# Peptides against a protein of PDB entry 5ONS, part 71

Target 1, 181 residues: chain A of PDB entry 5ONS
Amino acid sequence: MFKKFDEKENVSNCIQLKTSVIKGIKNQLIEQFPGIEPWLNQIMPKKDPVKIVRCHEHIEILTVNGELLFFRQREGPFYPTLRLLHKYPFILPHQQVDKGAIKFVLSGANIMCPGLTSPGAKLYPAAVDTIVAIMAEGKQHALCVGVMKMSAEDIEKVNKGIGIENIHYLNDGLWHMKTYK

## One batch from the design tools (peptide; made by RFdiffusion4, then SolubleMPNN)

Design b2_p17_2_s2 (from b2_p17_2 with D2P I7V E14K)
Fold by OpenDDE base, seed 4:
Structure b2_p17_2_s2 (fold): chain B 181 residues (1-181), chain A 17 residues (1-17)
Amino acid sequence: as target 1 above (181 residues)
Amino acid sequence: SPHEVEVTDEEVEKEYE
């Protein structure tokens, strides 16, 4: 989603959200990420305005105090930014790629099944379309936010093709935005 | 248990250098 993304060229505008819209988004976030509920007031304090940065290709980034928290495309599901995920690593289920897959993930490549079934990888139960944090062998912090294109069960059985779609990865265009006020 | 993790951009970037 952000492989060729550039803040200077791909941001269109920024809008401040109404209270009712914020309430709806918070409810949606709790539905998507139940574990976030106790932390949501800390992540999105009531006194702070919530803004959406509108980008090309129907991408929207949810921000509070300039921090980029979540993003979505075409009003689909919200994804946490890597920066938010690093602070709250429990808000997504995890998958772990082997050491050899790291360089490919960091180039924006989708995650192939062998990188999830090989020694050093850890594959946890997850349904297709689940948003997941991609961890790596020997590393502590997530390098990617992805979406399961197969269930964990099918990844193990078939072990061919794209297991997880790479949505947002370390050092991509979104990572380099840092903040937006 | 779930808790906020103190982390910097530099720490993560260095981890994946």
Scores: peptide ipSAE 0.787, ipTM 0.971, DockQ to the pose 0.973
Fold by OpenDDE base, seed 5:
Structure b2_p17_2_s2 (fold): chain B 181 residues (1-181), chain A 17 residues (1-17)
Amino acid sequence: as target 1 above (181 residues)
Amino acid sequence: SPHEVEVTDEEVEKEYE
Protein backbone atom coordinates (compact mmCIF):
# COMPACT_ATOMS: atom_id res chain seq x y z
CA MET B 1 0.00 0.00 0.00
CA PHE B 2 2.88 2.38 0.76
CA LYS B 3 5.74 1.02 -1.34
CA LYS B 4 5.79 4.07 -3.59
CA PHE B 5 4.10 6.40 -1.15
CA ASP B 6 5.55 9.85 -0.64
CA GLU B 7 4.11 12.42 1.74
CA LYS B 8 4.88 15.33 -0.53
CA GLU B 9 3.36 13.77 -3.62
CA ASN B 10 0.60 11.52 -2.32
CA VAL B 11 -1.11 13.52 0.44
CA SER B 12 -4.11 15.50 -0.77
CA ASN B 13 -5.44 17.25 2.32
CA CYS B 14 -6.14 16.99 6.02
CA ILE B 15 -9.46 17.46 7.79
CA GLN B 16 -10.41 17.72 11.43
CA LEU B 17 -13.22 15.39 12.40
CA LYS B 18 -16.41 16.31 14.19
CA THR B 19 -17.13 14.83 17.60
CA SER B 20 -19.85 12.55 16.28
CA VAL B 21 -17.55 11.16 13.59
CA ILE B 22 -14.81 10.54 16.14
CA LYS B 23 -17.23 8.61 18.33
CA GLY B 24 -18.20 6.46 15.39
CA ILE B 25 -14.61 5.73 14.51
CA LYS B 26 -13.76 4.84 18.09
CA ASN B 27 -16.63 2.37 18.11
CA GLN B 28 -15.35 0.87 14.87
CA LEU B 29 -11.86 0.52 16.32
CA ILE B 30 -13.18 -1.22 19.41
CA GLU B 31 -15.18 -3.57 17.22
CA GLN B 32 -12.09 -4.43 15.16
CA PHE B 33 -9.66 -4.51 18.08
CA PRO B 34 -11.50 -5.26 21.33
CA GLY B 35 -8.28 -5.25 23.33
CA ILE B 36 -7.71 -1.61 22.48
CA GLU B 37 -10.73 -0.34 24.44
CA PRO B 38 -8.95 0.27 27.77
CA TRP B 39 -6.21 2.16 25.93
CA LEU B 40 -8.25 4.20 23.49
CA ASN B 41 -8.54 7.25 25.74
CA GLN B 42 -4.76 7.24 26.05
CA ILE B 43 -4.24 6.79 22.31
CA MET B 44 -6.98 9.26 21.37
CA PRO B 45 -7.47 11.65 24.29
CA LYS B 46 -10.84 13.41 24.32
CA LYS B 47 -9.17 16.81 24.56
CA ASP B 48 -7.17 16.28 21.37
CA PRO B 49 -8.61 16.75 17.90
CA VAL B 50 -8.65 13.80 15.55
CA LYS B 51 -7.67 14.43 11.96
CA ILE B 52 -7.81 12.44 8.77
CA VAL B 53 -4.99 12.82 6.29
CA ARG B 54 -6.47 12.10 2.89
CA CYS B 55 -4.09 10.54 0.42
CA HIS B 56 -4.17 9.32 -3.15
CA GLU B 57 -5.71 5.95 -3.91
CA HIS B 58 -8.41 6.57 -1.31
CA ILE B 59 -6.02 6.11 1.61
CA GLU B 60 -6.98 7.80 4.87
CA ILE B 61 -4.74 8.14 7.91
CA LEU B 62 -6.09 8.91 11.38
CA THR B 63 -3.87 11.25 13.35
CA VAL B 64 -3.84 12.77 16.82
CA ASN B 65 -1.34 15.53 17.61
CA GLY B 66 0.48 14.69 14.42
CA GLU B 67 0.92 11.05 15.40
CA LEU B 68 -0.17 8.58 12.74
CA LEU B 69 -2.34 5.99 14.45
CA PHE B 70 -4.50 4.06 11.99
CA PHE B 71 -5.09 3.97 8.27
CA ARG B 72 -7.61 2.52 5.85
CA GLN B 73 -8.27 2.35 2.13
CA ARG B 74 -11.62 2.87 0.44
CA GLU B 75 -13.36 2.87 3.81
CA GLY B 76 -12.26 -0.69 4.46
CA PRO B 77 -10.96 -1.96 7.78
CA PHE B 78 -8.62 0.13 9.87
CA TYR B 79 -5.00 -0.95 10.25
CA PRO B 80 -2.72 0.26 13.01
CA THR B 81 0.49 1.94 11.97
CA LEU B 82 3.70 0.14 12.86
CA ARG B 83 4.54 2.90 15.31
CA LEU B 84 1.29 2.42 17.17
CA LEU B 85 1.74 -1.33 17.03
CA HIS B 86 5.24 -1.04 18.49
CA LYS B 87 3.80 0.83 21.46
CA TYR B 88 0.82 -1.49 21.80
CA PRO B 89 1.93 -4.83 20.38
CA PHE B 90 -1.14 -6.64 21.68
CA ILE B 91 -3.50 -4.80 19.31
CA LEU B 92 -3.01 -7.44 16.63
CA PRO B 93 -2.50 -11.18 16.66
CA HIS B 94 1.03 -12.15 15.66
CA GLN B 95 2.66 -14.26 13.00
CA GLN B 96 6.42 -14.81 12.77
CA VAL B 97 8.51 -15.19 9.63
CA ASP B 98 11.92 -16.81 9.48
CA LYS B 99 15.14 -14.84 9.11
CA GLY B 100 15.31 -15.44 5.39
CA ALA B 101 11.97 -13.77 4.77
CA ILE B 102 12.97 -10.48 6.42
CA LYS B 103 14.67 -8.90 3.42
CA PHE B 104 11.72 -9.70 1.18
CA VAL B 105 9.15 -8.33 3.61
CA LEU B 106 11.20 -5.15 3.91
CA SER B 107 11.10 -4.80 0.13
CA GLY B 108 7.32 -4.82 0.23
CA ALA B 109 6.86 -8.39 -0.93
CA ASN B 110 3.94 -10.47 0.19
CA ILE B 111 4.77 -13.21 2.65
CA MET B 112 4.98 -16.61 1.05
CA CYS B 113 3.85 -19.72 2.86
CA PRO B 114 7.31 -21.29 3.24
CA GLY B 115 8.43 -18.27 5.22
CA LEU B 116 5.70 -19.05 7.73
CA THR B 117 6.19 -22.81 7.97
CA SER B 118 9.98 -23.12 7.98
CA PRO B 119 12.19 -23.51 11.03
CA GLY B 120 12.39 -20.20 12.83
CA ALA B 121 8.90 -19.18 11.79
CA LYS B 122 5.88 -19.36 14.09
CA LEU B 123 2.42 -19.71 12.62
CA TYR B 124 -0.55 -19.18 14.91
CA PRO B 125 -4.21 -19.97 14.23
CA ALA B 126 -5.86 -17.24 12.20
CA ALA B 127 -8.68 -17.00 9.68
CA VAL B 128 -8.55 -15.46 6.23
CA ASP B 129 -8.71 -11.66 6.24
CA THR B 130 -7.34 -11.38 9.77
CA ILE B 131 -5.10 -8.34 10.19
CA VAL B 132 -1.87 -9.52 11.80
CA ALA B 133 1.41 -8.21 13.13
CA ILE B 134 4.37 -9.75 11.35
CA MET B 135 7.21 -10.60 13.68
CA ALA B 136 10.57 -12.03 12.67
CA GLU B 137 12.85 -14.72 14.00
CA GLY B 138 15.34 -13.26 16.43
CA LYS B 139 13.71 -9.82 16.44
CA GLN B 140 11.69 -8.08 19.13
CA HIS B 141 9.48 -5.66 17.21
CA ALA B 142 7.05 -6.12 14.32
CA LEU B 143 8.38 -5.30 10.87
CA CYS B 144 5.08 -5.43 9.00
CA VAL B 145 1.31 -5.21 9.22
CA GLY B 146 -0.37 -7.78 7.03
CA VAL B 147 -3.59 -9.53 6.14
CA MET B 148 -4.04 -13.28 6.09
CA LYS B 149 -4.77 -14.35 2.51
CA MET B 150 -4.99 -17.97 3.58
CA SER B 151 -5.97 -19.41 6.91
CA ALA B 152 -3.13 -20.62 9.09
CA GLU B 153 -4.41 -24.14 8.53
CA ASP B 154 -4.28 -23.77 4.76
CA ILE B 155 -0.83 -22.17 4.90
CA GLU B 156 0.46 -25.26 6.66
CA LYS B 157 -1.40 -27.65 4.36
CA VAL B 158 -0.78 -26.02 0.99
CA ASN B 159 2.52 -24.35 1.89
CA LYS B 160 2.69 -22.59 -1.45
CA GLY B 161 1.79 -19.13 -2.66
CA ILE B 162 0.92 -15.96 -0.80
CA GLY B 163 0.06 -16.59 2.83
CA ILE B 164 -0.07 -13.01 4.06
CA GLU B 165 -0.45 -9.80 2.09
CA ASN B 166 2.07 -7.11 2.98
CA ILE B 167 0.13 -3.93 3.79
CA HIS B 168 2.59 -1.75 5.71
CA TYR B 169 6.24 -2.48 6.44
CA LEU B 170 9.22 -0.93 8.17
CA ASN B 171 10.86 1.82 6.11
CA ASP B 172 7.99 2.10 3.63
CA GLY B 173 6.46 5.42 2.66
CA LEU B 174 4.14 5.52 5.65
CA TRP B 175 6.99 4.81 8.06
CA HIS B 176 9.02 7.64 6.59
CA MET B 177 6.08 10.01 6.89
CA LYS B 178 6.59 9.90 10.69
CA THR B 179 4.24 12.75 11.67
CA TYR B 180 1.67 15.03 10.07
CA LYS B 181 0.09 18.13 11.61
CA SER A 1 -1.02 -8.41 30.79
CA PRO A 2 -1.03 -5.89 27.96
CA HIS A 3 0.80 -2.62 28.52
CA GLU A 4 2.33 0.23 26.58
CA VAL A 5 5.87 -0.47 25.39
CA GLU A 6 8.51 2.23 25.32
CA VAL A 7 10.25 2.07 21.96
CA THR A 8 11.98 4.44 19.55
CA ASP A 9 12.13 4.47 15.78
CA GLU A 10 15.90 4.15 16.00
CA GLU A 11 15.72 1.00 18.08
CA VAL A 12 13.48 -0.74 15.57
CA GLU A 13 15.39 0.51 12.55
CA LYS A 14 18.70 -0.68 14.00
CA GLU A 15 17.15 -4.02 14.82
CA TYR A 16 16.49 -4.60 11.13
CA GLU A 17 19.69 -3.11 9.65
Scores: peptide ipSAE 0.788, ipTM 0.971, DockQ to the pose 0.974
Fold by OpenDDE base, seed 3:
Structure b2_p17_2_s2 (fold): chain B 181 residues (1-181), chain A 17 residues (1-17)
Amino acid sequence: as target 1 above (181 residues)
Amino acid sequence: SPHEVEVTDEEVEKEYE
């Protein structure tokens, strides 16, 4: 989603949301990520304005105090930014790729099944379409936010093809947006 | 237990250099 993304060229505008809209978004976030509920007032304080950065390709980025928190495309599900995920790593269920897959993930490649079933990888139960944090063998912090294209069960059984779609990864165009005010 | 983690961009970027 952000492989060729550039803040200067791909951001269209920024709007400040009304209170009623913010309430609706918070409810959506809790539905998607139940574990975030106790932390949402800390992440999105009631006194702080919430803004949406509108980008090309129908991408919207939710921001508070200049911090990029969540993003979505074409009114689809919200994804946490890697920066938010690093602060709150429990927001998403995890999957772990082996060491050899790291360089490919960091180039924006989708995650193939063998990279999730090999020694050094850790595959946890997850249904298709689940948004997941991608961890790596020997590393502490997530390097990617992805979407399960196969269930964990099918990844183990078939062990061929794309297991997880790469949505947002470390050092992509979104990562390089440190803040936006 | 879940808690906020103190982390910097530099720490993560260095980890994956």
Scores: peptide ipSAE 0.787, ipTM 0.971, DockQ to the pose 0.980
Fold by OpenDDE base, seed 1:
Structure b2_p17_2_s2 (fold): chain B 181 residues (1-181), chain A 17 residues (1-17)
Amino acid sequence: as target 1 above (181 residues)
Amino acid sequence: SPHEVEVTDEEVEKEYE
């Protein structure tokens, strides 16, 4: 989603959300990520305005005090930014790729099944379309936010092709935005 | 148990350098 993303070239505008819209978004976030509920007041304090940075290709980024928190495309599900995920790593279920897959993930490549089934990888139960945090063998912090394109079961059985779609990865265009006010 | 983690950009970037 952000492989060729550039803040200067791909951001269209920024709007401040009304209270009712913010409330709706918070409810959606809790529905998507139940574990976030106790932390949402900390992540999105009621005293702070919430903004949406509108980007090309129907990408929207939720921000509070310039911090990029969540994003979505074409009004689909919200994804946490890696930066938020690093602070709250429990927001998403995890999958772990082996060391060999790291360089490919960091190039924006989708995660192939063997990188999830090989020694050093850890594959946890997850349904297709589940948004997941991609961890890596020997590393502490997530390097990618992805979406299961197969169930964990199918990844194990088929063990061929794209297991997880790479949505947002470390050092991509979104990561390099840092903040936006 | 879930809790907020203190982490910097540089820390993560260094990890994957």
Scores: peptide ipSAE 0.788, ipTM 0.971, DockQ to the pose 0.973

Design b2_p17_2_s3 (from b2_p17_2, 5 letters changed)
Fold by OpenDDE base, seed 5:
Structure b2_p17_2_s3 (fold): chain B 181 residues (1-181), chain A 17 residues (1-17)
Amino acid sequence: as target 1 above (181 residues)
Amino acid sequence: GPHMVEVTDEEVEKEYE
């Protein structure tokens, strides 16, 4: 989603949200990520305005005090930014790729099944379309936010093709967009 | 249980150099 993304070229505008809209978004976030509820007032304090940065390709980024928190495309599901995920790693269920897959993930490549089934990888139960944090063998922090394109069960059985779609990865265009006010 | 983690951009970037 952000492989060729550049703040100067791909941001269209920024709007400040009404209180009623913010409430609706918070409810959506709690629905998607129930574990976030106790932390949401810390992540999105009531005193602070919530803004949406509108980008090309119908991408929207939720920001508070310049921090990029969540994003979505075409009013689909919200994804946490890697930066938020690093701070609150429990927001998403995890999958772990082997060491060899790291360089490919960091190039924006989708995660292939063998990278999730090989020694050093850890594949946990997850249904298709689940948004997941991609961890790596021997590393502490997530390098990617992805979406399961196959169930964990099917990844193990088929072990070929795209297991997880790479949505946002370390050092992509969104990562380099560190703040926006 | 769940808790907030103190982390910097530099820390993560260095981890994946």
Scores: peptide ipSAE 0.785, ipTM 0.972, DockQ to the pose 0.972
Fold by OpenDDE base, seed 1:
Structure b2_p17_2_s3 (fold): chain B 181 residues (1-181), chain A 17 residues (1-17)
Amino acid sequence: as target 1 above (181 residues)
Amino acid sequence: GPHMVEVTDEEVEKEYE
């Protein structure tokens, strides 16, 4: 989603949300990420305005105090930014790629099944379309936010093709967009 | 249980250099 993303070229505008809209978004976030509920007031304090940065390709980024928190495309599901995920690693279920897959993930490549089934990888139960945090062998912090294109069960059985779609990865265009005020 | 993690961009970037 952000492989060729540049803030100067791909951001269209920024709008400040009304209170009612913010309430609706918070409810949506709790539905998507139930574990976030106790933390949401800390992440999105009531006293702070919430903004949406509108980008090309129908991408919207939810921000508070310039911090990029979540994003979505075409009003689909919200994804946490890696920066938020690093602070709150429990927001998403995890999958772990092996060491060899790291360089490919960091180039924006989708995660192939062997990178999730080989020694050093850890594959946890997850349904197709689940948004997941991608961890890496020997590393502490997530390097990618992805979407399961196959269930964990099918990844193990088929072990061929795209297991997880790479949505947002470390050092992509969104990562380099550190703040937006 | 769940808790906030103190982390910097530099720490994560260095981890994956």
Scores: peptide ipSAE 0.785, ipTM 0.972, DockQ to the pose 0.973
Fold by OpenDDE base, seed 4:
Structure b2_p17_2_s3 (fold): chain B 181 residues (1-181), chain A 17 residues (1-17)
Amino acid sequence: as target 1 above (181 residues)
Amino acid sequence: GPHMVEVTDEEVEKEYE
């Protein structure tokens, strides 16, 4: 989603959300990420305005005090930014790629099944279309936010093709955006 | 249990250099 993303060229505008819209988004976030509920007032304090940064290709980024928290495309599900995920690593279920897959993930490549089934990888139960945090062998922090394109069960059985779609990765265009006031 | 983690961009970037 952000492999060829540049803040200067791909941001269209920014809008401040009304209270009712914010309430709806918070409810959606709790539905998507139940574990976030006790932390949501810390992440999105009531006293602080919530903004949407509108980008090309129907991408929207949810921000509070300039911090980029979540994003979505075409009003689909929200994804946490890596920066938020690093602070709250429990908000997504995890998958772990092996050491060899790291360089490919950091180039924006989708995660292939062998990178999830090989020694050093850790594959946890997850249904297709689940948004997941991609961890890496020997590393502490997530390097990617992805979407399961196959169930964990099918990844193990088939072990061929795209297991997880790479949505947002460390050092991509969204990562380099840092903040938006 | 779950808790907020203190982390910087530099720490994560360095981890993956």
Scores: peptide ipSAE 0.785, ipTM 0.972, DockQ to the pose 0.974
Fold by OpenDDE base, seed 3:
Structure b2_p17_2_s3 (fold): chain B 181 residues (1-181), chain A 17 residues (1-17)
Amino acid sequence: as target 1 above (181 residues)
Amino acid sequence: GPHMVEVTDEEVEKEYE
């Protein structure tokens, strides 16, 4: 989603949201990520305005006090930014790729099944279309936010093809957009 | 249990250099 993203070229405008819209978004976030509920007042304090940065390709980024928190495309599901995920690692279920897959993930490549089933990888139960944090063998912090293209069960059984779609990764265009006010 | 983690951009970037 952000492989060729550049803040100067791909941001269209920024709008401040009304209170009622913010409440609706918070409810959506809790529905998607139930574990975030106790933390949402810390992440999005009531006193702070919430803004949407509108980008090309129908991408919207939710921000508070310049911090980029979540994004979505075409009003689909919300994804946490890697920066938010690093602070709150529990808001997504995890999958772990092996060491050899790291360089490919950091180039924006999708995660292939063998990179999730090999020694050094860790594959946890997850349904297709689940948004997941991609961890890496020998590393502490997530390097990617992805979407399961196959269930964990099917990844193990088939062990061929794209297991997880790479949506947002470390050092992509969104990562380099560190703040926006 | 779940808790907020103090982390910097530089720490993560260095981890993956």
Scores: peptide ipSAE 0.784, ipTM 0.972, DockQ to the pose 0.974

Design b2_p17_2_s4 (from b2_p17_2, 5 letters changed)
Fold by OpenDDE base, seed 3:
Structure b2_p17_2_s4 (fold): chain B 181 residues (1-181), chain A 17 residues (1-17)
Amino acid sequence: as target 1 above (181 residues)
Amino acid sequence: SPHMVEVTDEEVEAEYS
């Protein structure tokens, strides 16, 4: 989603959301990520305005005080930014790729099944379409936010093809935005 | 238990450099 993304070229505008819209978004976030509920007032304090940064390709980034928190495309599901995920690593279920997959993930490549079933990888139960945090063998912090293209069960059984779609990764265009006020 | 983690951009970038 952000492989060729550049803030100067791909951001269109920024709007401040009204209270009722913010409440609706918070409810959506809790539905998607139930574990976030106790933390949401800390992440999005009621006293702070919430903004949407509108980008090309129908991408919207939710921000508070310049911090980039979540994003979505075409009003689909919300994804946490890597920065938010690093602060709150429990927001998403995890999957772990082996060392060999790291360089490919960091180039924006989708994650192939063998990188999730090999020694050094850790594959946890997850249904297709689940948004997941991609961890890596020997590393502490997530390097990617992805979407399961196959269930964990099918990844193990079939073990060929794309297991997880790469949505947002470390050092992509979204990462390099850092803040937006 | 779930808790907020203190982390910097530089720490994560260094981990994957």
Scores: peptide ipSAE 0.785, ipTM 0.970, DockQ to the pose 0.976
Fold by OpenDDE base, seed 5:
Structure b2_p17_2_s4 (fold): chain B 181 residues (1-181), chain A 17 residues (1-17)
Amino acid sequence: as target 1 above (181 residues)
Amino acid sequence: SPHMVEVTDEEVEAEYS
């Protein structure tokens, strides 16, 4: 989603949300990520304005005090940014790729099944379309936010093709955006 | 139990350098 993303070229505008809209978004976030509920007032304090940065390709980034928290495309599901995920690693279920897959993930490549079934990888039960944090062998912090394109069961069984779609990865255009005030 | 993690961009970037 952000491989060729550039803040200067791809941001259209920024709007400040009304309180009723913020409440609706918070409810959506709790529905998607139930474990976030106790933390949501810390992540999105009531006193702080919530903004949406509108980007090309129907991408919207939810921000508070310039911090990029979540994003979505075409009013689909919300994804946490890697920065938010690093602070709150429990927001998403995890999958772990092997060491060899790291360089490909960091180039924006989708995660192929063998990178999830090989020694050093750890594949946990997850259904198709689940948004997941991608961890790596020997590393502490997530390098990618992805979406299961196959169930964990099918990844193990078929072990060919795209297991997880790469949505947002370390050092992509969103990562380099850092803040937006 | 879940808790907030203190982390910097530099730490993560260094981890994957």
Scores: peptide ipSAE 0.785, ipTM 0.970, DockQ to the pose 0.970
Fold by OpenDDE base, seed 4:
Structure b2_p17_2_s4 (fold): chain B 181 residues (1-181), chain A 17 residues (1-17)
Amino acid sequence: as target 1 above (181 residues)
Amino acid sequence: SPHMVEVTDEEVEAEYS
């Protein structure tokens, strides 16, 4: 989603949200990520305005005090930014790729099944379309936010093709967009 | 248990450098 993204070229405008819209978004976030509920007042304090940065390709980034928190495309599900995920690692279920897959993930490549079934990888139960944090063998912090394109069960059985779609990865265009006020 | 993690961009970038 952000492999060719550049803040100067791909941001169109920014809007401040009304309180009713913010409440609706918070409810959606709790529905998507139940574990976030106790932390949501810390992540999105009531006293602080919430903004949407509108980008090309129908991408919207949710921000508070200049921090990029979540994003979505075409009114689809919200994804946490890697920066938010690093602070709150429990927001997403995890999957772990092996060491060899790291360089490919960091180039924006989708995660292939062998990178999730090989020694050093850890594959946890997850349904298709689940948004997941991609961890890596021997590393502490997530390097990617992805979406399961196959269930964990099918990844193990088929073990061929795209297991997880790479949505947002370390050092992509969104990562380099550190703040927006 | 769930808790907020203190982390910097530099720490994560160094981890994957």
Scores: peptide ipSAE 0.785, ipTM 0.970, DockQ to the pose 0.969
Fold by OpenDDE base, seed 1:
Structure b2_p17_2_s4 (fold): chain B 181 residues (1-181), chain A 17 residues (1-17)
Amino acid sequence: as target 1 above (181 residues)
Amino acid sequence: SPHMVEVTDEEVEAEYS
């Protein structure tokens, strides 16, 4: 989603959200990420304005005090930014790629099944379309936010093709954006 | 148990450098 993303070229505008809209978004976030509920007032304090940075390709980034928290495309599901995920690593279920897959993930490549089934990888139960944090062998922090394109069961069984779609990865265009005030 | 993690961009970037 952000492989060729550039803040200067791909951001259209920024709007401040009304209170009612913010409440709706918070409810959506809790539905998507139940574990976030106790933390949501810390992540999105009531006293702080919430903004949407509108980008090309129907991408929207939810921000508070310039911090990029979540994003979505075409009014689909919200994804946490890696930066938020690093602070709150529990908000997504995890998958772990082997060390050999790291360089490819960091180039924006989708995660192939063998990178999730090989020694050093850890594959946890997850259904198709589940948004997941991609961890890596020997590393502490997520390098990617992805979407399961196959179930964990099918990844293990078939072990060919794209297991997880790479949505947002370390050092992509969104990561480099860092803040937006 | 779930808890907030104190981490910097530089720490993560260094981890994957």
Scores: peptide ipSAE 0.785, ipTM 0.970, DockQ to the pose 0.966

Design b2_p17_3_s1 (from b2_p17_3, 5 letters changed)
Fold by OpenDDE base, seed 4:
Structure b2_p17_3_s1 (fold): chain B 181 residues (1-181), chain A 17 residues (1-17)
Amino acid sequence: as target 1 above (181 residues)
Amino acid sequence: ALEELEELEKLPLATPS
């Protein structure tokens, strides 16, 4: 989603959200990520305005005090940014790739099944379309936010093709934005 | 990109998973 993304070229505008809209978004975030509920007040304090940065390709980024928190495309599900995920690693269920897959993930490549079934990888139960954090063997910080294109069960059985789509990865265009006010 | 990862790995996580 952000492989060729540049803030100067791909950001269109920024809007401040009304209180009612913010409440709706918070409820949606809790529905998508139940574990975030106890932390949502410190992530999105009531006293702080919430903004949406509108980008090309129907991408929207949710921000508070310039911090990039979540993003979505075409009003689909919200994804946490890697910067938020690094603060709250439990927001997403995890999958772990082997050490050999790290270079490919960091280039924006989709995660192939063998990288999730090989020694050093750890594959946890997850359904198709589940948003997941991509961890790596021997690393503490998530490399990527992805979406399951196959169930964990099918990844193990088929063990061929794209297992997880790479949506947002370390050092992509979204990562380089850092902040936006 | 790998250098960025190595720098992050020097820092503790704010909240454990």
Scores: peptide ipSAE 0.400, ipTM 0.878, DockQ to the pose 0.676
Fold by OpenDDE base, seed 2:
Structure b2_p17_3_s1 (fold): chain B 181 residues (1-181), chain A 17 residues (1-17)
Amino acid sequence: as target 1 above (181 residues)
Amino acid sequence: ALEELEELEKLPLATPS
């Protein structure tokens, strides 16, 4: 989603959200990420305005005090930014790729099944379309936010093709955006 | 990109799992 993303070229505008809209978004976030509920007032304090940065390709980034928190495309599901995920690692279920897959993930490549079934990888139960944090063997910080294209069960059985789609990865265009006020 | 990861790994997680 952000392989060729550049803040100067791909940001269109920024809008401040109304209180009612913010409440709706918070409820949606809790629905998508139940574990975030106790932390949501810390992540999105009531006293702070919430903004949407509108980008090309129908990408929207949810921000508070310039911090990039979540993003979505075409009003689909929200994804946490890696920066937020690094603060709150538990908001997504994890999958772990082996050491050899790291360089490919960080180039924006989709995660192939063998990278999730090989020694050093850890594959946890997850259904198709689940948004997941891509961890790596021997690393603490998530490399990538991805979406399961196969269930964990099918990844193990088939063990060929794309297991997880790479949506947002470390050092992509969104990562380099850092903040926006 | 690997360099960025290595730099991050020197930092603690804000709220561990």
Scores: peptide ipSAE 0.414, ipTM 0.884, DockQ to the pose 0.659
Fold by OpenDDE base, seed 1:
Structure b2_p17_3_s1 (fold): chain B 181 residues (1-181), chain A 17 residues (1-17)
Amino acid sequence: as target 1 above (181 residues)
Amino acid sequence: ALEELEELEKLPLATPS
């Protein structure tokens, strides 16, 4: 999603959200990520305005105090940014790739099934279309945010093709935004 | 990009699971 993303060229505008809209978004976030509920007031304090940075290709980034928290495309599901995920690693279910897959993930490549079934990888139960944090063997910080293109069960059985789509990865265009005020 | 990861790994997670 952010391979060719550049803040200067791909950001269109920024809007401040109304209170009612913010409440709706918070409810969506809790529905998507139940584990975030106890932390949501810390992540999105009531006293702080919430903004949406509108980008090309129908990408929207949710921000509070300049911090990029979540993003979505075409009114689809929200994804946490890696920066938020690094603060709250439990927001997403995890999948772990082996060491050999790291360089490919960090290039924006989709995660192939063998990288999730090989020694050093850890594949946890997850349904297709689940948003997941991609961890790596021997690393504590998520490398990317992805979407299961196959269930964990099918990844193990088929063990070929794209297992997880790479949506947002470390050092991509979104990562380089850092903050937006 | 790998260098970025290595730098991050030197830092603690804010709220580890």
Scores: peptide ipSAE 0.389, ipTM 0.875, DockQ to the pose 0.689
Fold by OpenDDE base, seed 3:
Structure b2_p17_3_s1 (fold): chain B 181 residues (1-181), chain A 17 residues (1-17)
Amino acid sequence: as target 1 above (181 residues)
Amino acid sequence: ALEELEELEKLPLATPS
């Protein structure tokens, strides 16, 4: 989603959201990520304005005090930014790739099944379309936010093809934005 | 990108999982 993204070229505008819209978004976030509920007031304090950075390709980035929190495309599901995920690593279920897959994930490549079933990888139960944090063998910080294209069960059984789609990865265009005020 | 990862790995997470 952000492989060729540049803030100067791909951001269109920024709007401040009304209270009613913010309430709806918060409810959606809790529905998508139940574990975030106790932390939502810390992440999105009531006193702080919430903004949407509108980008090309129908991408929207949710921000508070310049911090990039979540993003979505075409009003689909929200994804946490890696920067938020690094602060709250539990808001997504995890999958772990082996050491050899790191360089490919960081290039924006999708995660192939063998990288999730090999020694050093850890595959946890997850249904198709689940948004997941991609961890790596021997690394503490998530490398990528992805979406399961196969269930964990099918990844183990079939063990070929794309297991997880790479949506947002470390050092992509979104990562380089850092903040936006 | 590997360099960025290595720099992050030197920092603690704000909230443990």
Scores: peptide ipSAE 0.384, ipTM 0.875, DockQ to the pose 0.686

